# Ledger of designs, part 2: peptides against a protein of PDB entry 3EFO

Target 1, 262 residues: chain A of PDB entry 3EFO
Amino acid sequence: SQLADLYKSCETDALINFFAKSAFKAVLHQPLKVIREILVNQTAHMLACYRKNCASPSAASQLILPDSMKVLPVYMNCLLKNCVLLSRPEISTDERAYQRQLVMTMGVADSQLFFYPQLLPIHTLDVKSTMLPAAVRCSESRLSEEGIFLLANGLHMFLWLGVSSPPELIQGIFNVPSFAHINTDMTLLPEVGNPYSQQLRMIMGIIQQKRPYSMKLTIVKQREQPEMVFRQFLVEDKGLYGGSSYVDFLCCVHKEICQLLN

## One batch from the design tools (peptide; made by RFdiffusion4, then SolubleMPNN; aimed at target 1 I64 D67 H254; its pose is not in this set)

Design b2_p13_5_s4
Fold by OpenDDE base, seed 3:
Structure b2_p13_5_s4 (fold): chain B 262 residues (1-262), chain A 13 residues (1-13)
Amino acid sequence: as target 1 above (262 residues)
Amino acid sequence: SVPYVAIDMDKLL
C-alpha cells in the first residue's frame, strides 16, 4: 500500500529537520504551547496511523514504531526540549533567537547532530584501529566513572572525565599525573604526541569534518559544577528547564496513540 | 508488513 511504502521509505532525520524548521518558523506567529502540542499531536498521529494501517496486531502495552522511525520519538523530544520552544525566563531572548536562526539554516545532517549529539566512549579507544568508537546513548546512565567520553553536537565539543578515569589515559591526553591536575579552563588538548593522544585528536578531527562551525572544546570533570552544562546535552535525560526524559516522552506518546485508536 | 520496533511500556514504567 501507499502508506506502507511511505513508512518504509521515511527518513527520520529529514522529518526532524522539517519539524524543527516548521516549528521554529511558527514561533513567530503562534504560542509556544500550541506549537508543542502540534508537534506531539503530529508524532502521535503518524504513529497511530502506522499502528492502525500498517503494523501487525500487538499488545496495547507496546509502543510500535516503524523501523524507519525508531528514533523519531527521541529526536522529537529533543526538539520539544530546545530552548526555542521553551518559555522559561532563564533562557534569554537572544539565545532563543540565535538557536532559531541556526536551526533554520541547518541541513539534515546538521540538525540531526544538533538535536542528538554524538557521545563517544574514547576510553575504549583502540589505537591500532582506524574506526571510531561506537557512540552510546546520550544519557547519564551510559557514562562511567572510570570512563572518558567525547560529546559533540556540531556547535560544542565536550571531553567528559569520570572521577576514576584511568591515570594512564589522563597522562596520555593531558600530560598530567592525575584527574585533580587536569585544568578544565583549557580549550585545546596538549600535543602530547603519544599514540593515544594522536588517535584522540584524529577522532576529534573526524568529528569536526564537514561541520559548518568550529566546535570549541570544553573539558568537564565529573562532579564539578561545570558538569551541569554538559549534562544538558545528555538529551535522553530529564531536562533542567522542564523537558521530559526520553522514557517519559515515550509514555506520553504511547498514551496519546492509545487515545487516538481507542 | 513494514518492519517495526516494539517497546514494552510496562518495562519502562
Scores: peptide ipSAE 0.386, ipTM 0.899, DockQ to the pose 0.910
OpenDDE base, seeds 1, 2, 4, 5: peptide ipSAE 0.386, 0.383, 0.370, 0.366; ipTM 0.899, 0.896, 0.892, 0.891

Design b2_p13_6_s2
Fold by OpenDDE base, seed 2:
Structure b2_p13_6_s2 (fold): chain B 262 residues (1-262), chain A 13 residues (1-13)
Amino acid sequence: as target 1 above (262 residues)
Amino acid sequence: SSYVAIDMDKLLA
């Protein structure tokens, strides 16, 4: 059917780009609450339409997503959690204005990375491989105290270190003997010159490729105060300023879909 | 068309 074909051809990254720009434009003359509601409603309506007209019958307890939109909810939640759409007094007008302008000029690829960062387990690197490590979901549940993770969203790059990060990796990356010796004030990794350091630098270079902005590196130690900034990029978790977790958002969308179809 | 089904009961467990 024509409708089925439409959903097959749907590109979630393009949709998110469109929704983001539309919402960020609307911020100038619509209440944030209304904008957020519209985004949720649009998401629910699209998915409800698919379930009704394109999907095979399924249990009411199931949320049905077409393959082309399987990641739409998570991206939509990320959009909803962006500071531009949050009405919190803790968020400065300047910050909202800055991010709004950034997104308004972003292409599809840039906005995709911006809303859902790439989180890479660096501690699993194979120095003999030219492949990037497989990204993990942006959630604290995917971190480990023994791990080292690189997060990038096109604007910022974070190197997160667990409190129990392997000393050999710390030595390899920072040329210091232990976690405690890592200087988090540095914005550049030292050129240690060993294979692991070189591999990490290569990965960082690949991530930086084709990005319009140079990503500043922030080194983050687990359990230190600056980690809170890093945690805001774990977009599937509950936001600091009232944003929902991915799970909570799925429940919200599912509920609305059910209401539309009942 | 192919789709992904998320079991909300399982997700909430």
Scores: peptide ipSAE 0.378, ipTM 0.899, DockQ to the pose 0.903
OpenDDE base, seeds 1, 3, 4, 5: peptide ipSAE 0.334, 0.353, 0.314, 0.317; ipTM 0.886, 0.894, 0.880, 0.881

Design b2_p13_6_s4
Fold by OpenDDE base, seed 2:
Structure b2_p13_6_s4 (fold): chain B 262 residues (1-262), chain A 13 residues (1-13)
Amino acid sequence: as target 1 above (262 residues)
Amino acid sequence: TSYVAIDMDKLLA
């Protein structure tokens, strides 16, 4: 059907870019609550329409997503959790204005990375491979105390180190003997020159390629205070300012779809 | 059209 073809041709990254810019424009003349409701409603209506008209009959307990929109909910939740759309006194007007302007000028690829960061388990790197490690979901559940992870969202780059990170990797990256010796005030990795260091730098370079902004590097030790900032980029988790986890958002969307179809 | 089905009961379990 024509409708089925429409859903097949949809691209989530383009939709999110559109929704983000539309919402961020709307903040100038509509209440944040209304904007958030509109976004959720639009999401639910699109998915409800698909379920009703395009999908095969399924159990009411199932959330049905067309393949082209399989990641729409997670990105939508990220958008909803952005500081521009949050009404919290802790968020300064300047910060909202800054991020709003950034997104308003972003292309599809930029906004995709911005809303859902790339999180790479660099402790699994094969120094003999030129391939990037496979990204993991942006959730604390995917971190490990023994791991080292690189997170990038196009604006910021974080190197997160677990408390039990391998000493050999710490030595390879920082040229220090242990986790305790890592200086988190640094914004640049030292030129250690070993294969692992070179590989990490290469990966960082690849991530930085074709990005409009130079990403500032922040070194983050697990359980230290700056980790709280890093955790805000774990977008599938519950946000500091009351944003829903991905799971919670899925439930919300599912409920609304069911209500629309009842 | 192909789709992904998420079992919400399992997800919440």
Scores: peptide ipSAE 0.380, ipTM 0.900, DockQ to the pose 0.891
OpenDDE base, seeds 1, 3, 4, 5: peptide ipSAE 0.354, 0.353, 0.319, 0.330; ipTM 0.894, 0.894, 0.882, 0.886

Design b2_p13_7_s1
Fold by OpenDDE base, seed 1:
Structure b2_p13_7_s1 (fold): chain B 262 residues (1-262), chain A 13 residues (1-13)
Amino acid sequence: as target 1 above (262 residues)
Amino acid sequence: SVPHVAIDMKALE
């Protein structure tokens, strides 16, 4: 059927790009509350239509996502949690305007990375492999006190270090003996020259490739104040300014789908 | 039918 073909061929990244630009355009003439409601409604309607017309029967307690849209909810939640769509006085007008303009000019690949960052477990690097480590979900639950993670969203790059990061890795990356000796004011990694350092630099280079902006590197130590900035990019967690976690958003969408179908 | 992912919402609560 035509509907089945539509859901099979749907590109979530393109859809999110469209929704983002549409919403950010609408900010100029519609209340933020209305815009957010429209986005949620559109999400629910799309998924409700799929469940009604294209999906096999399932229990009402289950949220059914077509494979092509399996990440639609998480991206939609990221969009809803963007400062442009949040009604918080703590967010400056300048910041809203800046991010609005950025997204309005972004291509599909750029907006995808912008809304949902890459979070890579650097501590698992195989220096003999040319493959990038598999990205983990952007949530605190995926971090480890013993781990080192690289986060990138196309504009910023963070190197997060757990309080119990392996000293040998710290030595390999920073050429210092311990976590306490790491200087978080640095914006460039030292050229240590060992295989691990070279591999990390290669990964950072790959991430930077084909991005329109040069990403500034920020070194973040766990449990230090600057970590709060880093945590804002863990988009699946509850937002600082009242945004829902991914799980909470799934519940919201599921409820609305049920209302549409019952 | 179109392939899908099912999330058990009861398990998330």
Scores: peptide ipSAE 0.512, ipTM 0.932, DockQ to the pose 0.922
OpenDDE base, seeds 2, 3, 4, 5: peptide ipSAE 0.511, 0.508, 0.507, 0.508; ipTM 0.932, 0.933, 0.931, 0.931

Design b2_p13_7_s4
Fold by OpenDDE base, seed 2:
Structure b2_p13_7_s4 (fold): chain B 262 residues (1-262), chain A 13 residues (1-13)
Amino acid sequence: as target 1 above (262 residues)
Amino acid sequence: STPHVAIDMKALE
């Protein structure tokens, strides 16, 4: 019962913040491989304990997550895929140091957004609604060539435009006639003044609200080179530098849980 | 038992 209460009250965002800071502290004196293994192991152990002691019986082929930890794996994978924990020569020491220091000072809300960005389908905006569009999963599979998406992680903001994004929206946002006319070098949206533009700016303002850093806006056209940078924030996909997809990570965790329980 | 989410891992593979 005590364990059950623990899992009911668990705050995944706080856990991820803790794990991130612990791991990022550990990089100073432990091999990255070991740190990653520890994180995976801790994840598996927590979930194995739940399955063993708190969960109703289920098929071995199922991964059982308490509701309070339903997003733990995806966040953990994001943590594991952070440049600080990746052993790749392509990642500079300076970049590692920079991100390490950033995360070490982040609060729970900041780290949550940092590890798992908001991805908003702004092409679906209803200008008559005051409600923000629901965020979608950070995966390429959720993008659409006909869509326009805003991604934000507390440090960076991207406006991604599909190659077939609606011309009327392009006109509304950029005051240009077509996708080809969009200047991706701009870091600020023009103040076009129409309802759609105003609403987008409002959304951007809301996203920026209460963030410790001013997010630089990057305009990204689908299939252009800068999109590669954007895609790194699609954290549920396979990472450029060897990080696993969310699905792959789930499989990994599940396997380890099974090994612990069998 | 606590409320939980079950993911069918066979479906993901």
Scores: peptide ipSAE 0.517, ipTM 0.934, DockQ to the pose 0.920
OpenDDE base, seeds 1, 3, 4, 5: peptide ipSAE 0.514, 0.508, 0.504, 0.511; ipTM 0.934, 0.933, 0.931, 0.933

Design b2_p13_8_s4 (failed a check: a repeat of another design)
Amino acid sequence: TSYVAIDMDKLLA

## One batch from the design tools (peptide; made by RFdiffusion4, then SolubleMPNN; aimed at target 1 Q62; its pose is not in this set)

Design b2_p14_8_s1
Fold by OpenDDE base, seed 3:
Structure b2_p14_8_s1 (fold): chain B 262 residues (1-262), chain A 14 residues (1-14)
Amino acid sequence: as target 1 above (262 residues)
Amino acid sequence: SDVRIDMEELEKLL
C-alpha cells in the first residue's frame, strides 16, 4: 500500500531534525508543556497508524515499530529531554537560547549526533586495526568499571574512565601509572607517542572531522563529581531533571498508542 | 521486518 511504502521510505534522522526544528521554533509562541505533548502525540499517532494499517496483527502488549523507525522513539525521547523543551528553573535562559539556535542551524547529520551521542569503547581498541570501535548504546548499563569510553555529540567530547580501567591503557593514554594520577583538568591528551595513544588521537580526529564546532575534551573519572555531567549524555537513561529513560518513554508511547486504537 | 517490543517484559524491568 501507499502508506506502507511511506513508512518504508521514512528517514528517522530527517524526521527528528524536522521535529526538533519545529518544536524549537514553536517554543517562541507555545508553552513547553504543549510542545512536548504535541511531540508525544505525533509519535503515538504515527506508530498507531502503522499498527492499524500496515503492521501484521500482534498482541496488544507489543509495541510495533517499522524498521525505518526503529530508532524513532529513542531520538524522540532525546528531543523531549533537551533543555530547550524543559521547564526546569535550573536551566538558564541563555543555555536554552544557545542550544535552540544551534539546533535550528543543524543539518540532519549534526542533529542526529547531537541528540544521540556516539559512545565508543576505547578500551577495546585493536591497535592493528584501522576500524573504529563499534558504538554502544548511550546508557550507563553499557559502561564498565574496567572500561574507557569516548563520548561525542558534535559539541562536546568526553573521555570516561572506569575506576578499574587498565593501568596499561592509562599509561598509554596519559603517561601516568594509575587512575588516581590522571589529571581531569586537562582538555588535551598528552603526546605520549605509543601506538595506542596515536590510535586514540586518530579516532578523536575522525570524530571531529567535518563537525562544525571544535569539541572540547573533558576527562571524566568514574565516581567523581564531574561524572554527573557526563551522565547527562547517556540519553537512554533517566535524566537528572526528571526526563524519562528510553524504557519509560517506550511505555509511555505504547500507552498512548493503545489509547488511540483501543 | 518490524521491530516488536514486548512491553510486558519491558515493564517488569521498571
Scores: peptide ipSAE 0.463, ipTM 0.890, DockQ to the pose 0.865
OpenDDE base, seeds 1, 2, 4, 5: peptide ipSAE 0.463, 0.461, 0.456, 0.459; ipTM 0.889, 0.888, 0.888, 0.887

Design b2_p14_8_s2
Fold by OpenDDE base, seed 3:
Structure b2_p14_8_s2 (fold): chain B 262 residues (1-262), chain A 14 residues (1-14)
Amino acid sequence: as target 1 above (262 residues)
Amino acid sequence: SDVLIDMDELEKLL
């Protein structure tokens, strides 16, 4: 059907960009609560329509996503959790205004990265490979104490180090013997000059390419205070200000879909 | 193909 074709052709990244800009524009004229409700409602309606008209029959306990929208919920949740749409007193008006303006000018690719960061397990790097490591989901569950991860959202770049990060990698990246010796005040990696360091720099360079803003690097040690800032970018987890995890959001959307169809 | 998420399983994690 034409409706089925529409869903098949849907570009989630473009849709999220549209929703983001629409919502951020609406902030000027509508209460935040209303805007959030509209976004959830729109999400539920789109998926309910698909279930009703396009999807094969399935159990009511299952959430059905068309392949083209398989990541729509996670991005939508990221949008809903953005500071611009949160009415928390801890978030300054200036910060909201700043991020609002940023997103309003972002293209599809920029907004995609902004709402859902790249999280790369750089500890798995093969220095002989020219390929970037595959990104993992932005959740604490994907981190490992033995791992080193690079996170980037187009504005910020973080290098996260597990407490049990391999000393050889620490030596390779920072030219220090252990995790404890890493200086987290640095915003630039040292010029160590070994293949691993060079590869990491290359990756960072690739990530930085074609981005309108230079991403300042923040070094983060697991279990240190600055890690809390880093964790805010693990967008599939629960947010600091009461934002829903991805799982919770899925449940919310599913319930609303059921209400629409039952 | 469609992505099917078993909400019963997800709810157990909540």
Scores: peptide ipSAE 0.416, ipTM 0.880, DockQ to the pose 0.868
OpenDDE base, seeds 1, 2, 4, 5: peptide ipSAE 0.415, 0.412, 0.408, 0.405; ipTM 0.878, 0.880, 0.877, 0.874

Design b2_p14_8_s3
Fold by OpenDDE base, seed 3:
Structure b2_p14_8_s3 (fold): chain B 262 residues (1-262), chain A 14 residues (1-14)
Amino acid sequence: as target 1 above (262 residues)
Amino acid sequence: SDVLIDMDELERKL
């Protein structure tokens, strides 16, 4: 059917860009609560329509996503949890205005990265390979105390270090003997010159490529206070200022779909 | 193909 074809051809990243800009424009004239409700409603309606008209029948307890929209809920939740759409006193007007303007000018690729960061397990790097490590989901559940992860969203770059990260890698990256010796005040990695350091720098360079802004590097140690800032970018988890986890959002969307169809 | 998520399973994990 034409409708089925429409869903198959859907580009989620473009759709999210559209929703983001539409919502951020609406902020000027609509209450935030209303905007959030509209976004959830639109998401539910799109998926309800698919379930009703395109999807093969399945149990009511199942959420059905077309392949083209398999990440739609994730991105939508990220959008809903963005500071621009949150009415929290902890978020300054200036910050909201700043991010609003940024997103309003972002292309599809930029907004995609902005709403859902890349999280790379750099502790798994093969120094002999030119391949980037596969990104993992932006959730604490994907981190490991033994790991080192690089996170980037086009504006910020974080190097997260587990408390049990390998001393060899720490030495390779920072030229210090242990986790405790890492200076988190630095915004640049030292030029150690070994293959691992070079590979990491290469990866960082690749991530920085074609981005309109230079991403400042923040070094984050697990269990230190600054880690809380980093955790805000683990977008599939619950937000610091509220907002649902990805799982919670799925439940919310599913419930609304059921209400629409049943 | 479609992505199917078992919401009952997810809810149990919440």
Scores: peptide ipSAE 0.454, ipTM 0.895, DockQ to the pose 0.845
OpenDDE base, seeds 1, 2, 4, 5: peptide ipSAE 0.451, 0.448, 0.446, 0.445; ipTM 0.893, 0.891, 0.893, 0.892

Design b2_p14_8_s4
Fold by OpenDDE base, seed 2:
Structure b2_p14_8_s4 (fold): chain B 262 residues (1-262), chain A 14 residues (1-14)
Amino acid sequence: as target 1 above (262 residues)
Amino acid sequence: SYVAIDMEKLEAEL
């Protein structure tokens, strides 16, 4: 059907960009609650329509996502969890304004990365490979105390180090003997010069390429205070200010779809 | 083509 074809051609990244800009524009004249409801409703309606008209019959307990929109919910949740759309007094008006303005000027690729960061397990790097490590889901569950992860959202870059991260990697990256010796105040990695360091720097460079903003690097040690900030970028987890986890959001969307379809 | 997520299973894992 033509409708099915439409869904096939739909690009989630473009949709998210559109929804984000629309929502962020609406913030100026509509209550945040309403905006959030609209976004959820739109998500549910699109998916309900697909299920009703395009998808094969399936159990009501299943959430059916067209391939083109398989990641729509996660991005939508990220959008909903953005500070611009949260009614929290802890978030300053300036911060909201800043974030809003940033997104309003973002292209599709930029907004995609912004809402769903790239999280790379750099402890798995093969120094002989020119390929970037495969990104993992932005959730604490994907982190490991033994791991080192690089997170980037186009604006910020974090290097997260587990408390049990390999000393050899620590030395390779920072030229210090242990986790405890890592200076988290640094905003640049030292030029250690070994293959691992060089590769990491290369990766960071690749990530920075073609981004409109220079990403500030923040070194984050597990269990230290700055990790709290880092965790906010683990967008699939529950947010600090009441944002839902991805799973919870899926449940919410599914419930609404079911209600729409009865 | 589509992805089907078993929500019951997902919810049970929470």
Scores: peptide ipSAE 0.454, ipTM 0.898, DockQ to the pose 0.892
OpenDDE base, seeds 1, 3, 4, 5: peptide ipSAE 0.383, 0.426, 0.398, 0.404; ipTM 0.876, 0.891, 0.881, 0.882

## One batch from the design tools (peptide; made by RFdiffusion4, then SolubleMPNN; aimed at target 1 S61 L65 D67 H254; its pose is not in this set)

Design b2_p15_8_s3
Fold by OpenDDE base, seed 2:
Structure b2_p15_8_s3 (fold): chain B 262 residues (1-262), chain A 15 residues (1-15)
Amino acid sequence: as target 1 above (262 residues)
Amino acid sequence: TDYVAIDMDELEKLL
């Protein structure tokens, strides 16, 4: 059917880009609450339509997503949690305006990365491999105290160090003997010159490639104050300013779909 | 079929 074909051809990244720009444009004329409600409603309606008309019968307890839209909810949640759509006093008007304008100029690839960052377990790097490590889900549950992770969203880059990061990796990256010796004020990694350092620098370079903005590197030590900023980019977790976790959002969408269909 | 099914009951158990 035409409808089935439509869902098959759907590109979630393009949809998110469209929704983001539409919502961010609407901020100038509509209350934020209304905008958020519209986004959720649109998501639910799209998925409800698919479930009703395109999907095979399934249990009501299941959320059915077209394959082409399997990541739509997670991106939508990220959009909903963006500071532009939040009216919190902790977020400055300037910050909202800045991010709004940034997104309004972003292409599909840029906005995709912006809303859902890459989180790379660089402690697992194979120094002999030319491949990037597989990204993990942007959640605290995917972090390890023994791990080192690189997060990038096209605008910011974070190197997160677990409190139990291997000393040999710390030495390899920072040329210091321990976690305690890492200087978090630095914005550039030292050129240590060993294979691991070179590989990490290569990865960072690849991530920076073809991005319109130079990503400032922030070194983050677990359990230090700056980690709170880093955690805001763990977009699948509950937001600091009231945004839902991905799981909570899925439940919300599912309930709304059920309401539409039952 | 070209869809993904998420069992919401399983997700809710995690909450």
Scores: peptide ipSAE 0.411, ipTM 0.869, DockQ to the pose 0.840
OpenDDE base, seeds 1, 3, 4, 5: peptide ipSAE 0.402, 0.401, 0.393, 0.396; ipTM 0.869, 0.867, 0.866, 0.867

## One batch from the design tools (peptide; aimed at target 1 Y50 I64 L65)

Design b2_p17_4_s1 (made by RFdiffusion4, then SolubleMPNN; its pose is not in this set)
Fold by OpenDDE base, seed 2:
Structure b2_p17_4_s1 (fold): chain B 262 residues (1-262), chain A 17 residues (1-17)
Amino acid sequence: as target 1 above (262 residues)
Amino acid sequence: SYVAIDMNKIEDYVPDV
């Protein structure tokens, strides 16, 4: 059917770009609460329509996602948790304005990366490989105290270090003997010159490639106060200011779909 | 084609991003 074909041709990244820009435009004229409700409603309606008209009958306990939209919920949740759509006094007007302006001008690829960052396990780097490490899910559950992770969203780049990250890697990256010696005020990695350092710099370069903005690098130590900022980019987790986890959002969407169909 | 997630076992499987 025409409707089925439409769902097959749909691309989540394009949808999120559209929803983001629409929502961020609406911020100028509508309450944030209303905008968030509209986004959830639109998501539920699209998925309910698919379940009703395009999918085989399934149990009510199942959430049915067309392949083209299988990651729509996670991106939508990221959008909903963006500071532009949050009504929290902790979020400055300047920050909202800044991010709004950025997203309003982003292409599909840029907004995709912006809403769901790349999180790379740097501690697993093969210095002989030219390929990027496989990205992991943006959740604390995927971090390890023994690990070092690079997170990038097109605007910011974070190098997160576990409290038990290997001293040899710390030395390789920072040329210091231990975790305690790492200066988190640094915005640039030293040019240590060893293969590991070179590989990391290469990876950072690849990530920076074709991005319209130069990403600021922030060094983050686990359990230090600045880690809170980093954790905001672990978008599958519960948000600092009331945003839902990915799982909770899936439940929310499922519930609303069921309400629409019953 | 589509993905079916059993919401009673959501912790067991979440779609990969």
Scores: peptide ipSAE 0.522, ipTM 0.921, DockQ to the pose 0.855
OpenDDE base, seeds 1, 3, 4, 5: peptide ipSAE 0.494, 0.500, 0.512, 0.490; ipTM 0.891, 0.898, 0.920, 0.903

Design b2_p17_4_s2 (made by RFdiffusion4, then SolubleMPNN; its pose is not in this set)
Fold by OpenDDE base, seed 2:
Structure b2_p17_4_s2 (fold): chain B 262 residues (1-262), chain A 17 residues (1-17)
Amino acid sequence: as target 1 above (262 residues)
Amino acid sequence: SYVAIDMNNIEDYVPDV
């Protein structure tokens, strides 16, 4: 059917780009609460329509997502949790305005990365490999006190260090003996020159490649105050000032779909 | 084709970004 073909051809990244721009335009004329409700409603309606018309009957306990939209909920949740739509008090008006402006001009690829950051476990780097480490889900549950993670969303780059990060890696990256010696005010990594440092720099270069903006690097120590900023990019977790975890959002969408169909 | 997520045991999926 034409409807089935439509769902097959629809790409989540394009949808999110569209929804983001639509929502961010609406911010000028509608309350944020209304905008968020519309986004959730639209998501539920699209998925309900698919379940009703394009999918085989399934148990009520299942959330059915077409392949083309299998990650729609996670991206939609990211959009809903964006500072432009949540208006968190810790975010300045200027920052919200800036992000709104940026997203309004972003292409599909840029907005995809912007809403769901790439989170890389760089403590697992193979210095002999040219491959990027496999990204992990943007959740605190995927971090480890012994780990070092690189997060990038096309605008910002964070290097997060666990309190128990291996001293050898710290020395390799920062040329300091311990976690305590790391200066988080630095925005550039030192030119240490060892294989690990070079590999990390290469990875950072790859991430920066084809991005329209130079990403500012922020070094983040676990359990220090600036970590709160970093945690805002762990988009699958529950937000501090509203915004659902990914799991909670899935439940929300599922319930709304069920209500639409029953 | 579609993905069915059991809401009683949500699948651990990592988005391909």
Scores: peptide ipSAE 0.541, ipTM 0.921, DockQ to the pose 0.662
OpenDDE base, seeds 1, 3, 4, 5: peptide ipSAE 0.502, 0.522, 0.499, 0.501; ipTM 0.899, 0.904, 0.896, 0.898; seed 1 fails the geometry check

